Peptides against a protein of PDB entry 4XPM. Designs and how they scored, part 147

Target 1, 160 residues: chain A of PDB entry 4XPM
Amino acid sequence: VMLHSKNVKGFLENTLKPYDLHSVDFKTSSLQSSMIITATNGGILSYATSNNDVPKNSINEINSVNNLKMMSLLIKDKWSEDENDTEEQHSNSCYPVEIDSFKTKIYTYEMEDLHTCVAQIPNSDLLLLFIAEGSFPYGLLVIKIERAMRELTDLFGYKL
Target 2, 67 residues: chain B of PDB entry 4XPM
Amino acid sequence: DIKGTIAFDTHGNVIESTGVGSQRIEDIGDLSKVTLDAEGFAQVQGDSLLVHLYKRNDITLAVYTSA

## One batch from the design tools (peptide; made by RFdiffusion4, then SolubleMPNN)

Design b2_p23_5_s2 (from b2_p23_5, 12 letters changed)
Fold by OpenDDE base, seed 2:
Structure b2_p23_5_s2 (fold): chain B 160 residues (1-160), chain C 67 residues (1-67), chain A 23 residues (1-23)
Amino acid sequence: as target 1 above (160 residues)
Amino acid sequence: as target 2 above (67 residues)
Amino acid sequence: LTPEQKEQLRALFDALLAEIESQ
């Protein structure tokens, strides 16, 4: 099944769901945001947010979207810097992964009180970006984004 | 009689934490250095708690108990 | 660790992993 814009939005919305690990009585909050952005400019191609109570076209919605745009740009810039920095690629904030013989990296970034992780969709000009509360552990966030990327094979190799 | 748990990856990042484990995230540094047996298990005595370790596929689970 | 403790710990690990993978 090919991922179209509408399907991508739905996919991202599904990634917002929290973990509920009954075996150890651990539960996370929902992701604050989930986005697909361009690796070149940090432009948002698609996004989902847990805060859906804001009226559309309201000033609060505009501010929220603008905030996401700002965060995406900042994270893209940091990602771009790290992709050109050997030391950063060997830090504990970088997870090399392989999906279907494609190699990519997952980066974790602290943004104020938020926990974020970003990964380049294999062989593409796109980044997958998760933003969570500070209570969301990084190790689990990394697992989450890796599993999510495995479901985005239609976007592998996507070039702008 | 589990008092808490910590699961963490090879980067030392938390996957989950519960109970007393949530208050002992700093233990990860030491726990990651513990020598495991051939099956991937270890037992470490701390203060008043006993830590049971199991590692498989780059994930370590630590379970805190009184004994 | 006793064999029983190992089994319990392994079972908990498996359950945890299964939950993570299923969500």
Scores: peptide ipSAE 0.776, ipTM 0.955, DockQ to the pose 0.898
Fold by OpenDDE base, seed 3:
Structure b2_p23_5_s2 (fold): chain B 160 residues (1-160), chain C 67 residues (1-67), chain A 23 residues (1-23)
Amino acid sequence: as target 1 above (160 residues)
Amino acid sequence: as target 2 above (67 residues)
Amino acid sequence: LTPEQKEQLRALFDALLAEIESQ
């Protein structure tokens, strides 16, 4: 099975759905954005956004194409720095994980009032990026992106 | 009678919080250091509330009750 | 904790995990 561009878009759209944890009566908002970007330049290969009622032409409109491009670049830069910083890799913002036989890291980043997390798809030149509201807890966001990456095995080893 | 809950990971980050737990996120630092029994349980007196702890697979669940 | 309390807490934990894993 090969994951084509159309399939990737649909996958990212599905990741936008919120959590509804009835056992403890806890609910999250939907993700604001879900993206696959290049680790090299921060270019967006695929993305999905939720339909949020935000002021039109607002600088805080994260669903705008320009804002997504800006955020992807900023997060890629921060990720690149942390990948070359041993101290940052040992912070509470870094989660070393293993999927199948591949190792990768999940990073959490505060972007103004937004909660983000990013992870390199194992052995690839691609990053998976989630952007959520500040009310979305980081621990759950990390779990979400880990589970999502487990479904992207077709992209493991993808090189540009 | 549950007054609230907090679930958190080994990094101290919240997985979920409800009720009074949402107002006691600062407790995570201390709760993460509590010694658990062989089954992964503990009880601690947190302020005026009793906290019931259970940890498994790097996730800790804290349940706040009046007694 | 009493055995009953432990069971209740474990059950809640299991339910929470199941919901997270299923979504």
Scores: peptide ipSAE 0.776, ipTM 0.956, DockQ to the pose 0.901
Fold by OpenDDE base, seed 4:
Structure b2_p23_5_s2 (fold): chain B 160 residues (1-160), chain C 67 residues (1-67), chain A 23 residues (1-23)
Amino acid sequence: as target 1 above (160 residues)
Amino acid sequence: as target 2 above (67 residues)
Amino acid sequence: LTPEQKEQLRALFDALLAEIESQ
């Protein structure tokens, strides 16, 4: 099944759901945001947020979107810098992974009080970006984004 | 009885933490250096609690108990 | 660690991973 715009939006919305690990009585909050952005300029192609009650075209909605645009651009810039920095690629914040023989990297970035992680969709011009509260542990966030990328095979190799 | 848990990856980042484990995140540095047996287990005394370790496939689970 | 303790710890580990993978 090919992913279309509506399918991508729905997929991102599903990634927002929290973990509830009953085996150890551990529970996270929902992700604040889940996004697909361009690796070239950090432009948002699709996004989902946990805030569903904001009226469309309202001032609050505009502010929310503007905030996402700002964060996506900042994270894209940091990602671009790290992709050109061998030392950063070997830091504790970089996770090399392989999905279906495609290699990519997952980076964790702290944005003020928020925990974020970003990964290039394999062989594509796209980045997957998760934004969570500071209480969401990085190790679990990395696992989450890796599993999510495995479901986006239709976007592998996507070029703008 | 389990007093808490910490699960962490090879980068020392937390996957989950509960109970007393949530208050002992700083233990990860030392726990990651513990020599495990052939089956991936170890037992360590840490801060008046006993820590039971199990590692498999780059994930370590630490379980804190009184004994 | 006793064999029983090891089995309990392994079981907890497996349960945790299963939950992570299912969500």
Scores: peptide ipSAE 0.776, ipTM 0.956, DockQ to the pose 0.896
Fold by OpenDDE base, seed 5:
Structure b2_p23_5_s2 (fold): chain B 160 residues (1-160), chain C 67 residues (1-67), chain A 23 residues (1-23)
Amino acid sequence: as target 1 above (160 residues)
Amino acid sequence: as target 2 above (67 residues)
Amino acid sequence: LTPEQKEQLRALFDALLAEIESQ
């Protein structure tokens, strides 16, 4: 089964779910947003958001979408810079990972009071992007995006 | 009796924190340098708390107790 | 750490990891 647009949207919506770790009595909020964007210009191909019961076609909805577009562009630019910076690739904000023999990197970025995490889908022109509240730990966010990316094998090698 | 926990990765980033652990995130720097035994365990005495450490597969769990 | 304490700590670690992997 191929990951069509509808399937991708549903997948991203599922990634919004919070963690509830009963073993240590720790729980997170839901992700604020989950997106697949282009590595070339940060364009949003698909996205999901939480806690936005905003009326459709309202000014608030437009502003929300515009905000996501802005954040995606900023994060894409930072990602592009870091991919060409050896020092940044060796910082605590960069996690080299391997999935099914494909190598990629996970980056964490602070965006004002938000915690973000981005990773290139292996050998593709696409980035997976998570945006969470500041209370969401970076270490757990990295684990979350790695696990999610393992489910996107159909997009490995995808070129625009 | 557990007073709190911290789990962190090899980059020093928090995976989870609870109880007194949430107030001792700064301990990660020192805890990451502790020498573990052959099984991956260590015990460190803090200010008024005892820290029990276990590391496996790039994840360290710190458990804070009174004794 | 006593053997019992080690086992308890390992069990907690395993439980935590299992919960993370299942969500």
Scores: peptide ipSAE 0.776, ipTM 0.955, DockQ to the pose 0.902

Design b2_p23_5_s3 (from b2_p23_5, 13 letters changed)
Fold by OpenDDE base, seed 3:
Structure b2_p23_5_s3 (fold): chain B 160 residues (1-160), chain C 67 residues (1-67), chain A 23 residues (1-23)
Amino acid sequence: as target 1 above (160 residues)
Amino acid sequence: as target 2 above (67 residues)
Amino acid sequence: LSEEEKEKLKKLFESLLKEIEEQ
């Protein structure tokens, strides 16, 4: 199935769902936000948020979107720095992964009290970005984003 | 009976934690160094609790029990 | 760990992984 704008939005919305691990009686909150952004300038191509109660075109919506834009830009900048820093790529905050023979990296970043992780969609100019509450453990967040990227094969190799 | 759990990856990051495990995240550093048997199991006495370890595919599960 | 305890622990682990993969 080809990923269209509407499909991408729906996909991101689906990634917001929390984990409920009954085997060990552990559950998470929903992701705060899920985004696909450009690696070049941090521009948001698509996004989903767990708070959909904000009226459209309201000042609150504008502020929330602006906040996402800010975080997107900040994380893109940090990601760009790390991609040019060998030491950072060997830190515990960097997870090298391989998906369908494509190599990429997952980075975890603390943004104030939020837990974030970002990964370049393989061989593309796009980044997948998850933003979660501080209670969302990083190890599980990394697993989540890796699994999500495996479903975005249509975007592999996408160049702006 | 299980008093809590911690699952963590090779980077020492938590995958999940429950019960007393949530209060013993600092144990990950030591637990990651424990020598496992051929099947990936180990048992470690930690504090007043017994920790049962199982590792497979870069994920370690620690289960805390009283015995 | 007894063999029975190992089996229980392994089953718990497998259940956990399955839940993670399915969500």
Scores: peptide ipSAE 0.757, ipTM 0.954, DockQ to the pose 0.893
Fold by OpenDDE base, seed 4:
Formats: C-alpha cells, structure tokens, sequence
Structure b2_p23_5_s3 (fold): chain B 160 residues (1-160), chain C 67 residues (1-67), chain A 23 residues (1-23)
C-alpha cells in the first residue's frame, strides 16, 4: 500500500491520541504535535496538532505554525549534533532500537517546558517528531514513537 | 491496597507513575539497583512503605503498599 | 513475596504492557 500525503497526515493525527492505562489508573494528555520533518533542513513535510480550535488563516494559526517550524529546526539541529557525538549517543537520552532489520535511534529532548522525542526513520532522510506536555513521561513517549515508527515501513529508505 | 505505582525503563525514565509513586520518582535510582530473584521479583522497604518489584523485558514495575 | 502476590503483580504488569501496546 502506497503511503500518500493524506495518509501520512492521518497517521500523524492518530499518533496524537493519549494513553489511558486503566490497569494502573494512569492517563496522559494528547500529544501537542506530531511531525515528519527532513533530517537535512528540519523542514516540515507533514504535521498534526491537537490545537485545532484556532481560526483558519488567523494570526494565531500563523504563529502556531511558525512555532512548529522553529521547534522542528531546533530539534533537527540538536539531533544532527548528537548524531555526530559518540558520547551523546551513549547517554540516557538516546535509545538505540532495531525495527525489523533496520537500526535507528530515539532521542529525548526537553524544549522549555515540553517533552519531545525524535527518531530517524530507518535509512531515510526523514525524522519523526513528537511534542508533548511536560507531564508526558519520557519512557512512555519513547515507547510511543517506537511503536509509531514500526508503522512507517513505507518510508524506510526514503531519500530526498 | 496499592498506594501507588512507578513503571520505568532501563534508562531510568518513567513510563507511568500514580499515587505515592508520583511523589517518589527519585526512588528509581535505588530501585534500579535492586537484585531480583530468578523470576524477576523483589521487595524493598521504602520510607514506611513496601515496594514490590517486577522486571521483565527491560521494564520494571514498582508497586507501593503499606504491607 | 508470596506466590499469590507474585501472580497478582505479574498480571498487573502484563495488563499494563497490553494496554501500552494496544494504544
């Protein structure tokens, strides 16, 4: 099945859903944002946000989109630095993972009061990026992005 | 009579926390060092509470109880 | 931990994992 742009958008929207762990009476908020960005420039190829109540074409919408662009760029820059830093790759902020036969890394970054998580889609020029509130625990965020990554096999090996 | 829970990974990052566990995140450092039995279980005394530990597949669940 | 307590804890763990995997 070919993954079209609208399918990607729908996928990202689905990742926004919160956890509700009834077994231990724990629940999270929805993700603030979910994005696929380029590893080269941090450009946003697709995104979803839980802030959908902003009027279309309003200054608030523009500001929110600009904020996402800014955050994606900052996170891409940090990711790029860490990918060139062996020590950072061995810190507790880095999770080496293997999906099928492909290896990738998941990084956690605190951006102001937000919890973020980013991972390179295996063998691709793309990054998957989750932005959550500070109340969203990092361990669960890592699990979330790993599981999501497993559903993006069509993008494995994608080159710009 | 569970007073709270903490689940955490091998990096010491929280997966979930509830009840008194939410106020005892700092316990993870010590809990991660506890020697488990052959089945992956342990009990630890923690500040007037009993902590029940179970670890499997790099995830540790800590359950806080009064006894 | 008694065997019963171990079983309860294990079941709680498994329930938690299942919920995480299904969401």
Amino acid sequence: as target 1 above (160 residues)
Amino acid sequence: as target 2 above (67 residues)
Amino acid sequence: LSEEEKEKLKKLFESLLKEIEEQ
Scores: peptide ipSAE 0.758, ipTM 0.954, DockQ to the pose 0.894
Fold by OpenDDE base, seed 5:
Structure b2_p23_5_s3 (fold): chain B 160 residues (1-160), chain C 67 residues (1-67), chain A 23 residues (1-23)
Amino acid sequence: as target 1 above (160 residues)
Amino acid sequence: as target 2 above (67 residues)
Amino acid sequence: LSEEEKEKLKKLFESLLKEIEEQ
């Protein structure tokens, strides 16, 4: 069973929501962006953004999409390099995880002033990518993306 | 009388921080090395504050108090 | 840490984890 484009878009929209941890009075901002991209070329298959104040089909919207494309490509390239670097895989920026007997890795990357994390959907040609403000803690971001991947079992093993 | 908190993972990355904890992220390095008791608790002195530690399932919570 | 303080700390921890998992 494969996820339809409509379902994927809605899923990504839901991942944007912030945390509000009342027990310790800690709040985050919403994610800036959430994307599924190809591991091969960094192409965006689906995305969601929290900035909805930009008019559709405007120059500002085009620029925003282009910025996402650039970030996607850069992160894909860094991910590809790290997948072939043993030292990077043992750094504090790499989290090996296992989901339903499938092994994958979550990487955290500083992108300008933004906090990002990316993970290969298990046994697939797809990457899940979260982009957040610098105030969003990396440890919490990693937890967020791991939980999200557990909801994408339909994409496990997806090949382009 | 909690003055702040830090929660962090085994990689030393912050999960959350509040109050004075937000100003003491550098403490994570030392806090991660503290020997915990059999139940996962510890208490250490940090600057002028007391730090209460609890670790379970690879997550450590540090609570800062004046005493 | 006293037993009472341990229990309070543990409860805070569990509340935090629950909030993270449910959001």
Scores: peptide ipSAE 0.758, ipTM 0.954, DockQ to the pose 0.903
Fold by OpenDDE base, seed 2:
Structure b2_p23_5_s3 (fold): chain B 160 residues (1-160), chain C 67 residues (1-67), chain A 23 residues (1-23)
Amino acid sequence: as target 1 above (160 residues)
Amino acid sequence: as target 2 above (67 residues)
Amino acid sequence: LSEEEKEKLKKLFESLLKEIEEQ
């Protein structure tokens, strides 16, 4: 059963929520963006963005559709290169993970002052992509995207 | 009295940092090399603070205290 | 580390993990 587009967007919107770790008095900002893109062309299939203090339609609006398209393409290209580079796959920016016996990799990428994280949905032509502020620690971002992928089993094996 | 914390993964990436821990991210390199006891604990003396370590399931928590 | 200190540290760790997993 495939997830409906509206359901996917709703899911992505939920991933925007920040962490608030009261035990250690640590909290994050919301994710700037969360999206599902194609691994082939970097096309955005679904996305969610958080509101920020940047004026709408400004050049600095990172949540603009054009900016999202640019970032998705750049990250997809970097991901594609790394998938063909054994050295990059053994760096601290690559996390091999297994979800329900399906293997995939989580990559962290610095994009200007932003922290990004991308992972191929297991056995699919789709990538899950999180974009966060630079204050969002990579280790926590990796945990976040891993947990999110565990909820996307309906997309496992999806081919374009 | 906790002065700060750092939690980090096996890749040396931060999961969370607070207090003085946020200013001592560079400690992760050394902390990751500390030998833990059979239960996953260790204690290390820092510059002016004591660091309490606990590791389980590939996550290490470092707690900075004055004593 | 004393047993008391270990227990406190372990509890803090578990609380942290729980918060991460629940959010």
Scores: peptide ipSAE 0.758, ipTM 0.954, DockQ to the pose 0.901

Design b2_p23_5_s4 (from b2_p23_5, 11 letters changed)
Fold by OpenDDE base, seed 4:
Structure b2_p23_5_s4 (fold): chain B 160 residues (1-160), chain C 67 residues (1-67), chain A 23 residues (1-23)
Amino acid sequence: as target 1 above (160 residues)
Amino acid sequence: as target 2 above (67 residues)
Amino acid sequence: LSEEEKEKLRELYDSLLEEIESQ
């Protein structure tokens, strides 16, 4: 069964939900944004945001989408540079992971006051991108995106 | 009796922090270097607090208590 | 660490990880 565009949008919306760890009384905010973008140009294929109060076709919506486009482009550029830099791949900001025998890397990037995390969907031309507030711990953000990628097996190997 | 917690990964990045742990994120550098016993436990005295460490896989849990 | 303290710490660890994995 393949994921349709509608299903991908719903999936990204579900990734926005916060953590509530009752065992230690720790909770996070919701993710600000969750996106699937192209690794080649940083183009947004699908996205979800936690702010649903913005009217459709409003200037505020346009501004928010433009901001996401800018962030996705910047992160794609940084990701591309790091993929060609051995030293950056061995920094504390890079997590090599293996999902169902497929290897990929998770990167954390500070974007102004926001915490971001990006990973190439295994063997694909796609990147999964999470944007969170600065209070969202990077270690937990990495875990979150890894778990999310494990549910995107239909996109493994997707080429543009 | 728990005053706070810090959970962190092998990269030294925080997974969660609560209580006094939230104010002692800088301890991760030292805590990550502590030698654990065969079962993955350690106990470290830090200032006025006692830190209990447990690591089984890639995640270390630090629990801050008094005494 | 006493055995009791170790068990409490292990239980807390397991609970925390279970919550992370389930959400």
Scores: peptide ipSAE 0.771, ipTM 0.954, DockQ to the pose 0.903
Fold by OpenDDE base, seed 5:
Structure b2_p23_5_s4 (fold): chain B 160 residues (1-160), chain C 67 residues (1-67), chain A 23 residues (1-23)
Amino acid sequence: as target 1 above (160 residues)
Amino acid sequence: as target 2 above (67 residues)
Amino acid sequence: LSEEEKEKLRELYDSLLEEIESQ
């Protein structure tokens, strides 16, 4: 079973929504970006962004997209390195997770002033990537991406 | 009487923080080492505030009060 | 912690986790 592109886009857009935890009066900002990228070269297959104030086909839009491409490539490279580094896999920035008997890892990376989180979709050539402001706590970001991955079972085992 | 909160995971990463808790993220290191009772509770003196701890699974909630 | 305080803390914990899981 394969997800259609429009379905994936809508899913990613929904992941942008912030948390509002009334019990403790804690609120987050929306995610800056949510993406599915290839694990092979960091190519963006689908993405959503909360920055919708940029006119279409403008120079600012092009720059924004290019920035996302750059970030995705950098994070993919770091992820690839860590997947081959035992020490990094035992750091506080790596969360081993099991979903439906599939094992994967969630990594947190600080990129400039942003908080990012990336995880390989189980048994696939795809990565799910969240980019948030620095005020978005890593622990909550990890929970968010784990829950999101559990909704992407159709992509489990996807190979390029 | 809650002055703030911190929730954190087993990696020591913050899930949420409010009030004075937002200014005491460094407390997580010590709080994570506190011995909890059989029900998962503890009280710890943190600076001038009292910290109430509860952990059931992989998430610890710390509540800061004046007493 | 008194039993009453424990219960309040447990309720806050449960509410927090429920909110996280529901959003």
Scores: peptide ipSAE 0.771, ipTM 0.954, DockQ to the pose 0.883
Fold by OpenDDE base, seed 3:
Structure b2_p23_5_s4 (fold): chain B 160 residues (1-160), chain C 67 residues (1-67), chain A 23 residues (1-23)
Amino acid sequence: as target 1 above (160 residues)
Amino acid sequence: as target 2 above (67 residues)
Amino acid sequence: LSEEEKEKLRELYDSLLEEIESQ
């Protein structure tokens, strides 16, 4: 199934859902946002946010989108720096992973009080980016984004 | 009787924490160094709580109990 | 840890991981 813009949006919306681990009585909040951005300039190709109550085309929505644009750019820049830094790639903030024989890395970044993680979609010019509240544990966030990337095989190898 | 839990990965990052475990995230550093038996289990005495450890595939579960 | 305690811990672990993987 080819991922169209609408399908990608729906996919990202689904990634927002929280964890509810009944076995240990642990619950997370929903992700604040989930995005696919370009690795080249941090441009947002698609996004979803948990704040769907904001009226469309309102000033609040514009501000929210602008904030996402800012964060995506900042994270892209840091990701780019880390991809060119051997030391950063060996830190505990970097998770090398392999999906369907493709190697990629998951990075965790603190953005003020938010927890974020970003990963290059294998062999692509795209990044998957999750933004969560500080209460969302990094270990679980990493698992979440890894599982999400496994569902984006249609985007593997995508070049701009 | 479980008083809390911590699950963490090989990077020392939390996967989940509950109960008293949420207040003992700093224990991860020491817990990660505990020698496990052949089945992946260990038992460690904390300050006043007993910690039961189980690790299988890069994820460690710590369960805090009174005994 | 007794064998019974180990089994309970293993079951909890498995349940936790299953929940994580299913969500």
Scores: peptide ipSAE 0.771, ipTM 0.954, DockQ to the pose 0.891
Fold by OpenDDE base, seed 2:
Structure b2_p23_5_s4 (fold): chain B 160 residues (1-160), chain C 67 residues (1-67), chain A 23 residues (1-23)
Amino acid sequence: as target 1 above (160 residues)
Amino acid sequence: as target 2 above (67 residues)
Amino acid sequence: LSEEEKEKLRELYDSLLEEIESQ
């Protein structure tokens, strides 16, 4: 079954939910943003944001979208550089993972005061990108994006 | 009586931290080097607190207690 | 670590991981 735009949007919205770990009394904030972007140009194909307090079609919404576009492009560029850098791929900010026999990498990037992680959807021209507050720990963010990618098998191998 | 916790992965990145653990993230470097027993357990003296370690697979849980 | 302490730690670990996996 092919994922439709509405389905992808809904999926990304669901990824925004925070963790609440009662066993240790730890909880996170919601993700600031969740995005699927192109690995080629960093273009946003779909996104969800927790900033729902901004009126639709307002100047603030436009600014927020523009900010997302900027961040996605910056992260895509760094991702591209790291994919061509063996040293960066062996740093603690790179997590090689295997999902259903498909290999990919999860990268964590500090973007100003935000914590981000990005991963190429296996064998695709697409990247999954999470943006969180600085209080969201990287180890948990990595787990979150790995789990999310496991639910995006329909996008495996997607080429633009 | 748990005073705090830290869970971290094999890259030394935090998964969660609570209580005194949130103030001792720098301990991860040393905790990751602790020799665990055959079942994945260890305990080490961490300043004025006792740190209980348990690792299974790629995640280590550190629990800080007074004793 | 005593066996009792190990069990408590293991239970906490399992609970934590279950929560992470379920959310």
Scores: peptide ipSAE 0.771, ipTM 0.954, DockQ to the pose 0.909

